# Ledger of designs, part 22: peptides against a protein of PDB entry 4XPM

Target 1, 160 residues: chain A of PDB entry 4XPM
Amino acid sequence: VMLHSKNVKGFLENTLKPYDLHSVDFKTSSLQSSMIITATNGGILSYATSNNDVPKNSINEINSVNNLKMMSLLIKDKWSEDENDTEEQHSNSCYPVEIDSFKTKIYTYEMEDLHTCVAQIPNSDLLLLFIAEGSFPYGLLVIKIERAMRELTDLFGYKL
Target 2, 67 residues: chain B of PDB entry 4XPM
Amino acid sequence: DIKGTIAFDTHGNVIESTGVGSQRIEDIGDLSKVTLDAEGFAQVQGDSLLVHLYKRNDITLAVYTSA

## One batch from the design tools (peptide; aimed at target 1 S23, target 2 I15)

Design b2_p15_5 (made by RFdiffusion4)
Pose (drawn by RFdiffusion4):
Structure b2_p15_5 (pose): chain A 143 residues (1-50, 63-86, 92-160), chain B 67 residues (1-67), chain P 15 residues (1-15)
Amino acid sequence: VMLHSKNVKGFLENTLKPYDLHSVDFKTSSLQSSMIITATNGGILSYATSNSVNNLKMMSLLIKDKWSEDENDTNSCYPVEIDSFKTKIYTYEMEDLHTCVAQIPNSDLLLLFIAEGSFPYGLLVIKIERAMRELTDLFGYKL
Amino acid sequence: as target 2 above (67 residues)
Amino acid sequence: KDELKNLYNELMEEI
């Protein structure tokens, strides 16, 4: 099994959109970046930006390790369930940036959102949890 | 009139904020400790501003008005 | 209380 590079890229581009509420006068900026990376090496499989390529590689590996350390050391952590599949959503403050990371269930892949410091964490967590619901094709993807 | 709002989750993380809500994000620590009535409502205040609380689906809404 | 609940529901729909 392999990834359909163009469609995953398109998916990540779609996850970039900001929230724009009218019930209250509230709107976020769009995500700084959205990436799917390996849980193993932190290597980037696909990404979308709304800052530079060099900067994303560094952040990705860093969050991969931070996630790896938290995932087996016996911040916020949100246990989640999707169609009886379990995963966890972590938030990491990356300098002045807000990030969420979660393992795609039973997969060797992580989904990573990078947003500005003004993007509320609780909202970033809801965005990534719903986005993961659209990634059932990637559950169990093994390297 | 509504002076501001804050919505936050069970971890105390913010989902959105407007008005004075964005200036009072620190209120969440106290607000999250408020025990709501049987229907999910409460009213509390730190100063001249009245905070109306409603919680449902693990999301607390606080709206700020005058007392 | 009804107004506050309606505001909450509208906010959640937009999220």

Design b2_p15_5_s1 (made by RFdiffusion4, then SolubleMPNN; from b2_p15_5, 8 letters changed)
Fold by OpenDDE base, seed 5:
Structure b2_p15_5_s1 (fold): chain B 160 residues (1-160), chain C 67 residues (1-67), chain A 15 residues (1-15)
Amino acid sequence: as target 1 above (160 residues)
Amino acid sequence: as target 2 above (67 residues)
Amino acid sequence: KDELAALFDALLKDI
C-alpha cells in the first residue's frame, strides 16, 4: 500500500512505527531515527526521531541533533567508501535491490549498540537512513527500508 | 506445540525470532545449509527440539517444536 | 507441512 504523505517529514515520522508480526507474535521497537541526508556531504535534509522526551530548544536537544549529524556523517563516509569497494558490496552487509527500473543498494552498519541501514534513493544525491536499537533485527530492518524507499518515487532522480 | 521461531534471509540475517528461537540465533548457520525437499521443507532434529524448515522467496522460516 | 506453509504465508503478509 502506497503511503500518502503531506511532506517528507511526515513520511519519515511514519517510518518510525514498529513492526508487529501478529502471525508469529513478534514486535519490534520503534526506530530511533529516520533521516534523509545528502550523499555528498552527509548533511541532514530531513529527520524524525522517536525520542521526544527532550524539551525543544534545550541543550539536550541540541546535543541529540549534533549526535545525529555526527552519525549521518560517519555513515555517509562508510557508505561512500563501500560504494567504491567491490568486496564490501558483496558482503552480507550489502543488499542490492531493484525498485521499478532503478537499482540501488542497502547497507547495514553497526554503530555502537545500534543497528543502522542506509540506502541511496535511486538515481539521486540522497540517502535514506534508519537507526534502530540493537534488538531490531537486520533482516527486518532491510525489508523496512526497502519498502519505505519504494514510497519515495518522487525523490528518484533528485539532484542537488 | 510451537516453542519458538526464527525467520532469516539469504544473508543469514534475522527477520524475526520468538521463544526458544531467540536463544538459538546461532543455529542459522547450520540451518542455512540444510537441504530442502522439492517443496521447500525439511526437518532437523536438534538436541531436544525438532526444527521444521520452510523456505520460499529467499526467506527461511524455522519452527521449533518438542516433536 | 501445510500448517508451516500457512504460517509462512501469514508471516509474509505481516512483513
Scores: peptide ipSAE 0.786, ipTM 0.955, DockQ to the pose 0.912
OpenDDE base, seeds 1, 2, 3, 4: peptide ipSAE 0.786, 0.785, 0.785, 0.786; ipTM 0.955, 0.955, 0.955, 0.955

Design b2_p15_5_s2 (made by RFdiffusion4, then SolubleMPNN; from b2_p15_5, 8 letters changed)
Fold by OpenDDE base, seed 1:
Structure b2_p15_5_s2 (fold): chain B 160 residues (1-160), chain C 67 residues (1-67), chain A 15 residues (1-15)
Amino acid sequence: as target 1 above (160 residues)
Amino acid sequence: as target 2 above (67 residues)
Amino acid sequence: REELAELFDKLLEEI
């Protein structure tokens, strides 16, 4: 089964949902944004945002999209640098993971007051990117993106 | 009676924190160094609180109690 | 200990 654009968008929208850990009475905010971008240029292939209250075609929407483009480029650049830096790959900000025998890495990045994490979809030219508020703990954010990656097997090995 | 919790990963990053645990994130450094028993449990006496530790699947849960 | 493990299991199911 191949993931189509609408299915990917719906998937990303679903990742925005907050955690509500009833066992310990802990809950998070929704993710600010969830994106699939190209590893080469940081181009946004699909995205979802919790800021849906902005009218379409408004200046605020345009600014929001522009901000996402900016962040995606910055994170892609940082990711690219880290992928070529063995020291960064051994830092606490890098999580090597294996999904169905495919290896990838999850990186956490502080972007001003936001908490972000990014991971290359295994063997692909694509990155999955989560952007959350600073109150969203990194450990949980990493778990979230790792589990989300497991649902994107159709994109494994995707090349541009 | 639980006064708070902290869950953290092997990188020392927080997974969740509640109650007094939210004010003791700095404890993770010390808690991560505690030797666990064969079943993955340990206890550490703090200032006025007892910390109960349990680790499995690379996740450590710390529960703070008065005793 | 059992209570702690149980709490942990519940947490794992939620994350």
Scores: peptide ipSAE 0.799, ipTM 0.957, DockQ to the pose 0.931
OpenDDE base, seeds 2, 3, 4, 5: peptide ipSAE 0.799, 0.799, 0.799, 0.799; ipTM 0.957, 0.957, 0.957, 0.957

Design b2_p15_5_s3 (made by RFdiffusion4, then SolubleMPNN; from b2_p15_5, 8 letters changed)
Fold by OpenDDE base, seed 4:
Structure b2_p15_5_s3 (fold): chain B 160 residues (1-160), chain C 67 residues (1-67), chain A 15 residues (1-15)
Amino acid sequence: as target 1 above (160 residues)
Amino acid sequence: as target 2 above (67 residues)
Amino acid sequence: KEELAKLFEELLKDI
């Protein structure tokens, strides 16, 4: 399945859906947020958040968006540092992966009480970022983002 | 008969945990070191529970039972 | 155990 850029917002919204592992009766919460940001500056190109009944244009919505901007910048900075640190790339928080012969890395980061993971879309200037509650296990979060990236082939090689 | 489960990856990160497994995340360190048979199976006696292990495709599933 | 392998396969389908 190929995903065009015009459908990215909807795609991110779909990534918010929780896992329901029926085989073992394990369920996750929905992702708190899902974002595509620039690897250069951490600018948000597209994002989706779980509904919390926050009215549009409200102070709470503005604060939440600003929070996302802050988190995306912080995570981008950490990612950038790790990409230039060979030791960090060998930690258990870094998953080298290959998708359709393209290599990338998935990083997991604890952000206060939240579990996050970020990955560079292969050969691109873009990062895919998931933010979840602390109850969302990292191993499953990594699987989730890897599977998601496999649906973003149209963005492979995207340069700003 | 299953008291709980833990699934984890090669980095030792949890994929899922249920039942008593949710309270035994610390077992992953030891479970990851267990030698599996040619078919990917092993059994490890815990404190009061038996742990059944199966690993394939870099994912390990641990099932906790009384016997 | 075949049952364990079966459970694993079902888990793989879920993730």
Scores: peptide ipSAE 0.777, ipTM 0.955, DockQ to the pose 0.913; fails the geometry check
OpenDDE base, seeds 1, 2, 3, 5: peptide ipSAE 0.777, 0.776, 0.775, 0.777; ipTM 0.955, 0.955, 0.955, 0.955; seeds 1, 2, 3, 5 fail the geometry check

Design b2_p15_5_s4 (made by RFdiffusion4, then SolubleMPNN; from b2_p15_5, 9 letters changed)
Fold by OpenDDE base, seed 4:
Structure b2_p15_5_s4 (fold): chain B 160 residues (1-160), chain C 67 residues (1-67), chain A 15 residues (1-15)
Amino acid sequence: as target 1 above (160 residues)
Amino acid sequence: as target 2 above (67 residues)
Amino acid sequence: KEELAELFEKLLKDI
């Protein structure tokens, strides 16, 4: 399945859906947020958040968006640092992966009480970022983001 | 008979946990070191529970039972 | 063992 850029917003919204592992009766919460940001500056190109009944244009919505901007910048900075740190790339928080012969890395980061993971879309200037509650296990979060990236082949090699 | 489960990856990160497994995340360190048979199975006696292990494709599933 | 493997396969399908 190929995903065009015009469908990215909807794609991110779909990534918010929780896992329901019926085989073992394990369920996750929905992702708090799903974002595509620039690897250069952490600018948000597209994002989706779980509904919390926040009215549009409300102070709470503005605060939430600003919070996302802050988190994306912080995570981008950490990612950038790790990409230039060989030791961090060998930690259990870094998953080298290969998608359709393209290599990338998935990083997991604890952000206060939240579980996050971020990955560079292969050969691109873009990062895919998931933010979840602390109850969302990292191993499953990594699987989730890897599967998601496999659907973003149209963005592979995207340069700003 | 299943009292709980833990699934984890090669990094020791949890994929899922249920039942008593949710309270035994610290077991992953030891479970990851267990030698599996040719078919990917092993059994490890815990404190009061038996842990059944199966690993394939870099995912380990641990099932906790009374016997 | 077979039951465990079966459960594993089901889990793989879920994730």
Scores: peptide ipSAE 0.780, ipTM 0.955, DockQ to the pose 0.920; fails the geometry check
OpenDDE base, seeds 1, 2, 3, 5: peptide ipSAE 0.779, 0.779, 0.779, 0.779; ipTM 0.955, 0.955, 0.955, 0.955; seeds 1, 2, 3, 5 fail the geometry check

Design b2_p15_6 (made by RFdiffusion4)
Pose (drawn by RFdiffusion4):
Structure b2_p15_6 (pose): chain A 143 residues (1-50, 63-86, 92-160), chain B 67 residues (1-67), chain P 15 residues (1-15)
Amino acid sequence: VMLHSKNVKGFLENTLKPYDLHSVDFKTSSLQSSMIITATNGGILSYATSNSVNNLKMMSLLIKDKWSEDENDTNSCYPVEIDSFKTKIYTYEMEDLHTCVAQIPNSDLLLLFIAEGSFPYGLLVIKIERAMRELTDLFGYKL
Amino acid sequence: as target 2 above (67 residues)
Amino acid sequence: SREELEKLHDEIMSF
């Protein structure tokens, strides 16, 4: 099994969109970036930006390790269930940036959102949890 | 009139804020400790501003008005 | 007042 590079890229581009509420006068900026990376090496499989390529590689590996350390050391952590599949959503403050990371269930891949410091964490968590619901094709993807 | 709002989750993280809500994000620590009535409502205040609380689906809404 | 607040909550969470 392999990834359909163009469609995953299109998916990540779609996850970039901001929230724009009218019930209250509230709107976020769009995500700074959205990436799918390996849980193993932190290597980037696909990404979308709304800052530079060099900067994404560094952040990705860093969050991969932070996630890796938290995932087996006996911030915020949200246990989630999607169609009886379990994963965890972590938030990490990356300098002045807000980030969310979660392993795609039973896969060797992580989904990573990078937003500005003004993007509320609780909202970033909801955005990534719903986005993961669209990634059933990637559950169990093994390297 | 409504002077501001804050919505926050069970971890106390913010989902959205407007008005004086964005200036009072620190209120969440106290607000999250408020025990709501049987229907999910409460009213509390730190100062001249009245905070109306409603919680459902693990999301608490606080709206700020005058007392 | 409670009905208005509950309605506002549902509208906010409708995103």

Design b2_p15_6_s1 (made by RFdiffusion4, then SolubleMPNN; from b2_p15_6 with S1M R2K E6A)
Fold by OpenDDE base, seed 4:
Structure b2_p15_6_s1 (fold): chain B 160 residues (1-160), chain C 67 residues (1-67), chain A 15 residues (1-15)
Amino acid sequence: as target 1 above (160 residues)
Amino acid sequence: as target 2 above (67 residues)
Amino acid sequence: MKEELAKLHDEIMSF
């Protein structure tokens, strides 16, 4: 099945959903944001946010989008630096993973009071980026983004 | 009987925490070094609580109980 | 307790 823009948007919206355990009292918040950005410039190709009570074309919407753009650029830059830094790739913030026959890395970054997680979609020029509240555990965030990437096989190998 | 839980990955990052487990994230370092039995279980006396450990698929679960 | 651990672990794995 081919992944179209609207399908990608819907997919990202679904990634916002929280996790809930029933065996014990554990429930996360929704992700603040979920994005697909370019690895080259950090440009946002698609995004979803949990805070959707902002009127369309409002100044607050513009500010929200601009904030996402800023964060995506910052995270992309950090990711780019780490991809060229062997020491950072051996930290607890880096998870080498293999999906099918493709290899990639998942990075966790603390941005202010937020917990973020970014991963290059295998063999592509695209990054998947999750932004969550500080209460969202990093270990779970990593699991979440890995599972999400496994559903984006149509984007594997995508080149700009 | 369960006072809390912690689940963590091989990097020591939390996956979930509840109850007293949320207050004992610092235990992960020591818990990650505990030798498990053939089935992936162990028990560790920690502080005033007993910690029950179970590890499978690189995810370690710690359950805190009074006994 | 082992059964409880296994069940909870399974639930976590389902994430």
Scores: peptide ipSAE 0.744, ipTM 0.950, DockQ to the pose 0.762
OpenDDE base, seeds 1, 2, 3, 5: peptide ipSAE 0.740, 0.743, 0.741, 0.743; ipTM 0.950, 0.950, 0.950, 0.950; seed 3 fails the geometry check

Design b2_p15_6_s2 (made by RFdiffusion4, then SolubleMPNN; from b2_p15_6, 4 letters changed)
Fold by OpenDDE base, seed 1:
Structure b2_p15_6_s2 (fold): chain B 160 residues (1-160), chain C 67 residues (1-67), chain A 15 residues (1-15)
Amino acid sequence: as target 1 above (160 residues)
Amino acid sequence: as target 2 above (67 residues)
Amino acid sequence: MREELAELHDKIMSF
């Protein structure tokens, strides 16, 4: 199935779902945000947030969106720096992965009290970005974003 | 009886933790260095708990029991 | 115990 803008939004919304393993009494919180941003400018192409209770067009919504924009820019900048730093690419916060013969990297970044994870969609100008609470384990966050990218094959090689 | 669990990756980052495992995250450093058998299993005696290890697909599961 | 560990490992990765 071809991925369109509406499909992308729905996909990102689905990534917000918490991990729930009933049998071992382990459950995470929902992701705070899930975004596809440009690797060039950190512009948000699509996003989903777990906090949808704020009234639309309210000041709180505007502030929330602005906060996402700021975080996306900061993370994009850090990602760009790391992609040009061989030492950072070999740090414990970098996970080289291969998806269907396409290579990419997953980075984990601490943003104040939030746990974030970002990865370039293979051969594209796009980044997938997850933002979670500090209680969300990094190891699980990495697995989550890796599995999510495997479902975004339509965006592989996407250039702006 | 299982008292808790920790699952962690090759970077030492937690994937999940339950029970007493949630209070033993600092054990990952030592547990990651334990030599596993050919099937990916090991046992390590801790302070008061026995730790059962199983690693597959670069994910290590530690299960804490009383014996 | 070994079988239980393997089963738990499978469950943890099932998402």
Scores: peptide ipSAE 0.722, ipTM 0.948, DockQ to the pose 0.823
OpenDDE base, seeds 2, 3, 4, 5: peptide ipSAE 0.723, 0.724, 0.723, 0.721; ipTM 0.948, 0.947, 0.948, 0.948; seeds 2, 3, 4 fail the geometry check

Design b2_p15_6_s4 (made by RFdiffusion4, then SolubleMPNN; from b2_p15_6, 7 letters changed)
Fold by OpenDDE base, seed 5:
Structure b2_p15_6_s4 (fold): chain B 160 residues (1-160), chain C 67 residues (1-67), chain A 15 residues (1-15)
Amino acid sequence: as target 1 above (160 residues)
Amino acid sequence: as target 2 above (67 residues)
Amino acid sequence: MRAELAELHEKILSF
């Protein structure tokens, strides 16, 4: 099964779902946003947001999208800096991971009151980006994005 | 009876927390330093609660009980 | 308790 644009959108929407451990009194909020962006420019190729109550084409929607664009650019810039900084790659904010023999890194970044994590899709020019509320645990966020990347094998090696 | 839990990774970041564990995230620093037995278990007496530790696959689970 | 810990841990691994 190939990932097409609408399939990617649907995939990202599914990543928004909160985690709920039924046997224990633990559940999270939904992710605020889930995005695939370019590693080169931070351009958004696909995104999903849990804030769907905003009317389409409204000023509030425009502001929301603009905010996502801003965050994506900021995170891409920080990611780019870290990818060229050995010290940052060994910081507590960096999780080296291996998926099907492909190496990548997951970075956690606090953006204002939000918890974010970003990872380069293996061997690609793409980044997967999760944005969550500050109450969303970083450890779980990292696990979530790693598992999500494992489902994006069709994008491995994708070059712009 | 379990009063709460904390699960955390090797970076000390929280994976989940419940009950009293949600109010004791600051314990992770000390809990991460506890020496576990060969099977990955340990017990640590806290201020008022007993903490049961189990680590496997780089994830540590702390369970808080009264005894 | 150990068995319960292991069980809970297994649930977390399933996240």
Scores: peptide ipSAE 0.704, ipTM 0.948, DockQ to the pose 0.778
OpenDDE base, seeds 1, 2, 3, 4: peptide ipSAE 0.702, 0.704, 0.702, 0.703; ipTM 0.947, 0.948, 0.947, 0.947; seeds 1, 2, 3, 4 fail the geometry check

Design b2_p15_7 (made by RFdiffusion4)
Pose (drawn by RFdiffusion4):
Structure b2_p15_7 (pose): chain A 143 residues (1-50, 63-86, 92-160), chain B 67 residues (1-67), chain P 15 residues (1-15)
Amino acid sequence: VMLHSKNVKGFLENTLKPYDLHSVDFKTSSLQSSMIITATNGGILSYATSNSVNNLKMMSLLIKDKWSEDENDTNSCYPVEIDSFKTKIYTYEMEDLHTCVAQIPNSDLLLLFIAEGSFPYGLLVIKIERAMRELTDLFGYKL
Amino acid sequence: as target 2 above (67 residues)
Amino acid sequence: KDELKNLYDDLMNEI
């Protein structure tokens, strides 16, 4: 099994869209970046930006390790269930940036959202949880 | 009139804020400790501003008005 | 209470 590079890229581009509420006068900026990376090496499989390529590689590996450390050391952590599949959503403050990361269930891949410091964490968590619901094709993807 | 709002989750993280809500994010620590009535409502205040609380689906909405 | 619930429902639908 392999990834359909163009469609995953398109998916990540779609996850970039901001929230724009009218019930209250509230709107976010769009995500800084959205990435799928390996849980193993932190290598980037696909990404979308709304800063630079060099900067994404560094952040990705850093969040991979932070996630790796938290995932087996016996911030916020949200246990989640999707169609009886379990995963965890972590938030990490990356300098002035807000980030969310979660392992795609039973996969060797992580989904990573990078947003500005003004993007509320609770909202970033909801965005990534719903986005993961669209990634059933990637559940169980093994390297 | 509504002076502001804050919505926050069970971890106390913010989902959205407007008005004086964005200036009072620190209120969440106290607000999250408020025990709501049987229907999910409460009213509390730190100062001249009245905070109306409603919680459902693990999301608390606080709206700020005058007392 | 009804106004606050309606505001809450509208906010959640837009999220």

Design b2_p15_7_s1 (made by RFdiffusion4, then SolubleMPNN; from b2_p15_7, 8 letters changed)
Fold by OpenDDE base, seed 1:
Structure b2_p15_7_s1 (fold): chain B 160 residues (1-160), chain C 67 residues (1-67), chain A 15 residues (1-15)
Amino acid sequence: as target 1 above (160 residues)
Amino acid sequence: as target 2 above (67 residues)
Amino acid sequence: KEELKELFDKLLEDL
């Protein structure tokens, strides 16, 4: 069973929502962007962004998309390197996780002033990528992406 | 009376911080080394504040109080 | 301890 493109888009849009931890009166900003990209080339299969004020088909939208493409490529490259680096996999920036008996890893990466995290969708050629402001704590970002991946079971095992 | 909180994971990364906890992120290094009791609790004196620790499910919550 | 545990439980609920 494969998720339809519209369903994936809607899912990613939903991931943009901020955390509001009422118990401790802590609230985050919305994610800046959320993407599913290919692990092979960093190509964007689907994405959502909080910057919805840009007119569609405008130059600014194109620039925004191009920026996402650049970020996705950079993160994919870093992810690929880390997947072949034992030391990086044992750093505090790497979280081995298991979802429904599938093993994967969540990596956190600082990109300029942004906090990002990326994880291979279990047994797939796809990566889930969150980009947040620097104020979004990494520990919470990791929790967020793990929870999100648990909802993407239809993409488990997806091969290009 | 809670003066602030820090929640952090087993990697020492912040999950949340509030109040004075937001100004004491560097405490995580020491707090992560504190030996907890069988129920997952501990107390640590830090500066003029008392830090109450509770850990479960790989998450540690630190609550800063005056007493 | 109970108060702290309660707060923790609420935090988990929020996550």
Scores: peptide ipSAE 0.792, ipTM 0.956, DockQ to the pose 0.938
OpenDDE base, seeds 2, 3, 4, 5: peptide ipSAE 0.792, 0.791, 0.791, 0.791; ipTM 0.956, 0.956, 0.956, 0.956

Design b2_p15_7_s2 (made by RFdiffusion4, then SolubleMPNN; from b2_p15_7, 7 letters changed)
Fold by OpenDDE base, seed 4:
Structure b2_p15_7_s2 (fold): chain B 160 residues (1-160), chain C 67 residues (1-67), chain A 15 residues (1-15)
Amino acid sequence: as target 1 above (160 residues)
Amino acid sequence: as target 2 above (67 residues)
Amino acid sequence: KSELKELFDKLLKDI
């Protein structure tokens, strides 16, 4: 499946959907947020958040967006540090993966009570970022983001 | 017969947990060290529960039963 | 054991 840039917002919204593992009767919550950010500055290019009935243009919405900006910047900074730290790349929080012969890494980060994972879209200046509740297991979160990246082939090699 | 499950990856991170498995996440450390047979199976006696293991494609499924 | 494998296969299908 090919995904064009104009469809990224909708794609991110779809990634919010929870897992329902019927085989073992395990269900997750929806992702809190899903984002594509720049690897250089942590700027948000596109994002989706789970609905919380926050009115548009409300103070609460503004605060939530600002919070996302803050988190994205913090995660980008941590990611940047880890990309320059060989020891961190060998921790259990780092998953080297290969997608269609392109290599990238998935990192998991605890952000207060939230579970996050971030991965550089292969050979690009972009990061895909998932933010979930603490109840969302990291192993499944990693699987989720890997599967998602496989749908973003049009963004592979994207340079700012 | 299943009292719970844990699925985990090669990093020891949980993929899913249910039932008593949700209360035994700490078992992953030991379970990850268990030697599996040629078909990817093993059994380990836990507290009062028997743990059935199956691993394939870097995913381990642990099923907790009474016997 | 076959049941365990079956459950595993179902799990893989779910994720």
Scores: peptide ipSAE 0.790, ipTM 0.956, DockQ to the pose 0.917
OpenDDE base, seeds 1, 2, 3, 5: peptide ipSAE 0.789, 0.789, 0.789, 0.789; ipTM 0.956, 0.955, 0.955, 0.956

Design b2_p15_7_s3 (made by RFdiffusion4, then SolubleMPNN; from b2_p15_7, 7 letters changed)
Fold by OpenDDE base, seed 5:
Structure b2_p15_7_s3 (fold): chain B 160 residues (1-160), chain C 67 residues (1-67), chain A 15 residues (1-15)
Amino acid sequence: as target 1 above (160 residues)
Amino acid sequence: as target 2 above (67 residues)
Amino acid sequence: KDALKALFDKLLADI
């Protein structure tokens, strides 16, 4: 079921919500962060984080944002390299997907003890990036980002 | 009685794990190689647990039981 | 088998 997003920020905030698989009594943690970044420079266009314990405009918040910026740059660089590497595109860390008539790829990356996945929004200069705890299984994380990306059709074809 | 579950995709990545399944993620390698019947089912006898397998649409569900 | 399939269907519905 497609959800109508009021804005990108609100959409990203909604993606933070955990999975609750009642059928097997399995529940994930919330995503730590959800971001839309530029594929060109890794610049953050919008983001949401579940860690809201830090007061706004505090030094700790600035540090956390800087950390997100660093992670986004690192992941963008890895993504860019993999997009130019046929071997990496055929690894278990790459999921080719098709949404409507558009093809894209979902990559999973281990960042320290965090589980991340990133995907280019189809035909766009934008990447969707999820950052989760290590307890969040990659298979489910991939499903999550795929489902989320299907809700971002308005951004398909977005060029900077 | 179900002792645990593992669901995994075709890349061998976990979708979910519960109970004893959470302790047996390493089983995915072997479970992914099990030949399923025409309906997508199989049973594999483990050490002390029986693993019931069902696969459909690139997702495999493994259910661990005592018998 | 039926129970397993049913559980699978429920799992898919949850995902």
Scores: peptide ipSAE 0.790, ipTM 0.955, DockQ to the pose 0.935
OpenDDE base, seeds 1, 2, 3, 4: peptide ipSAE 0.790, 0.788, 0.790, 0.790; ipTM 0.955, 0.955, 0.955, 0.955

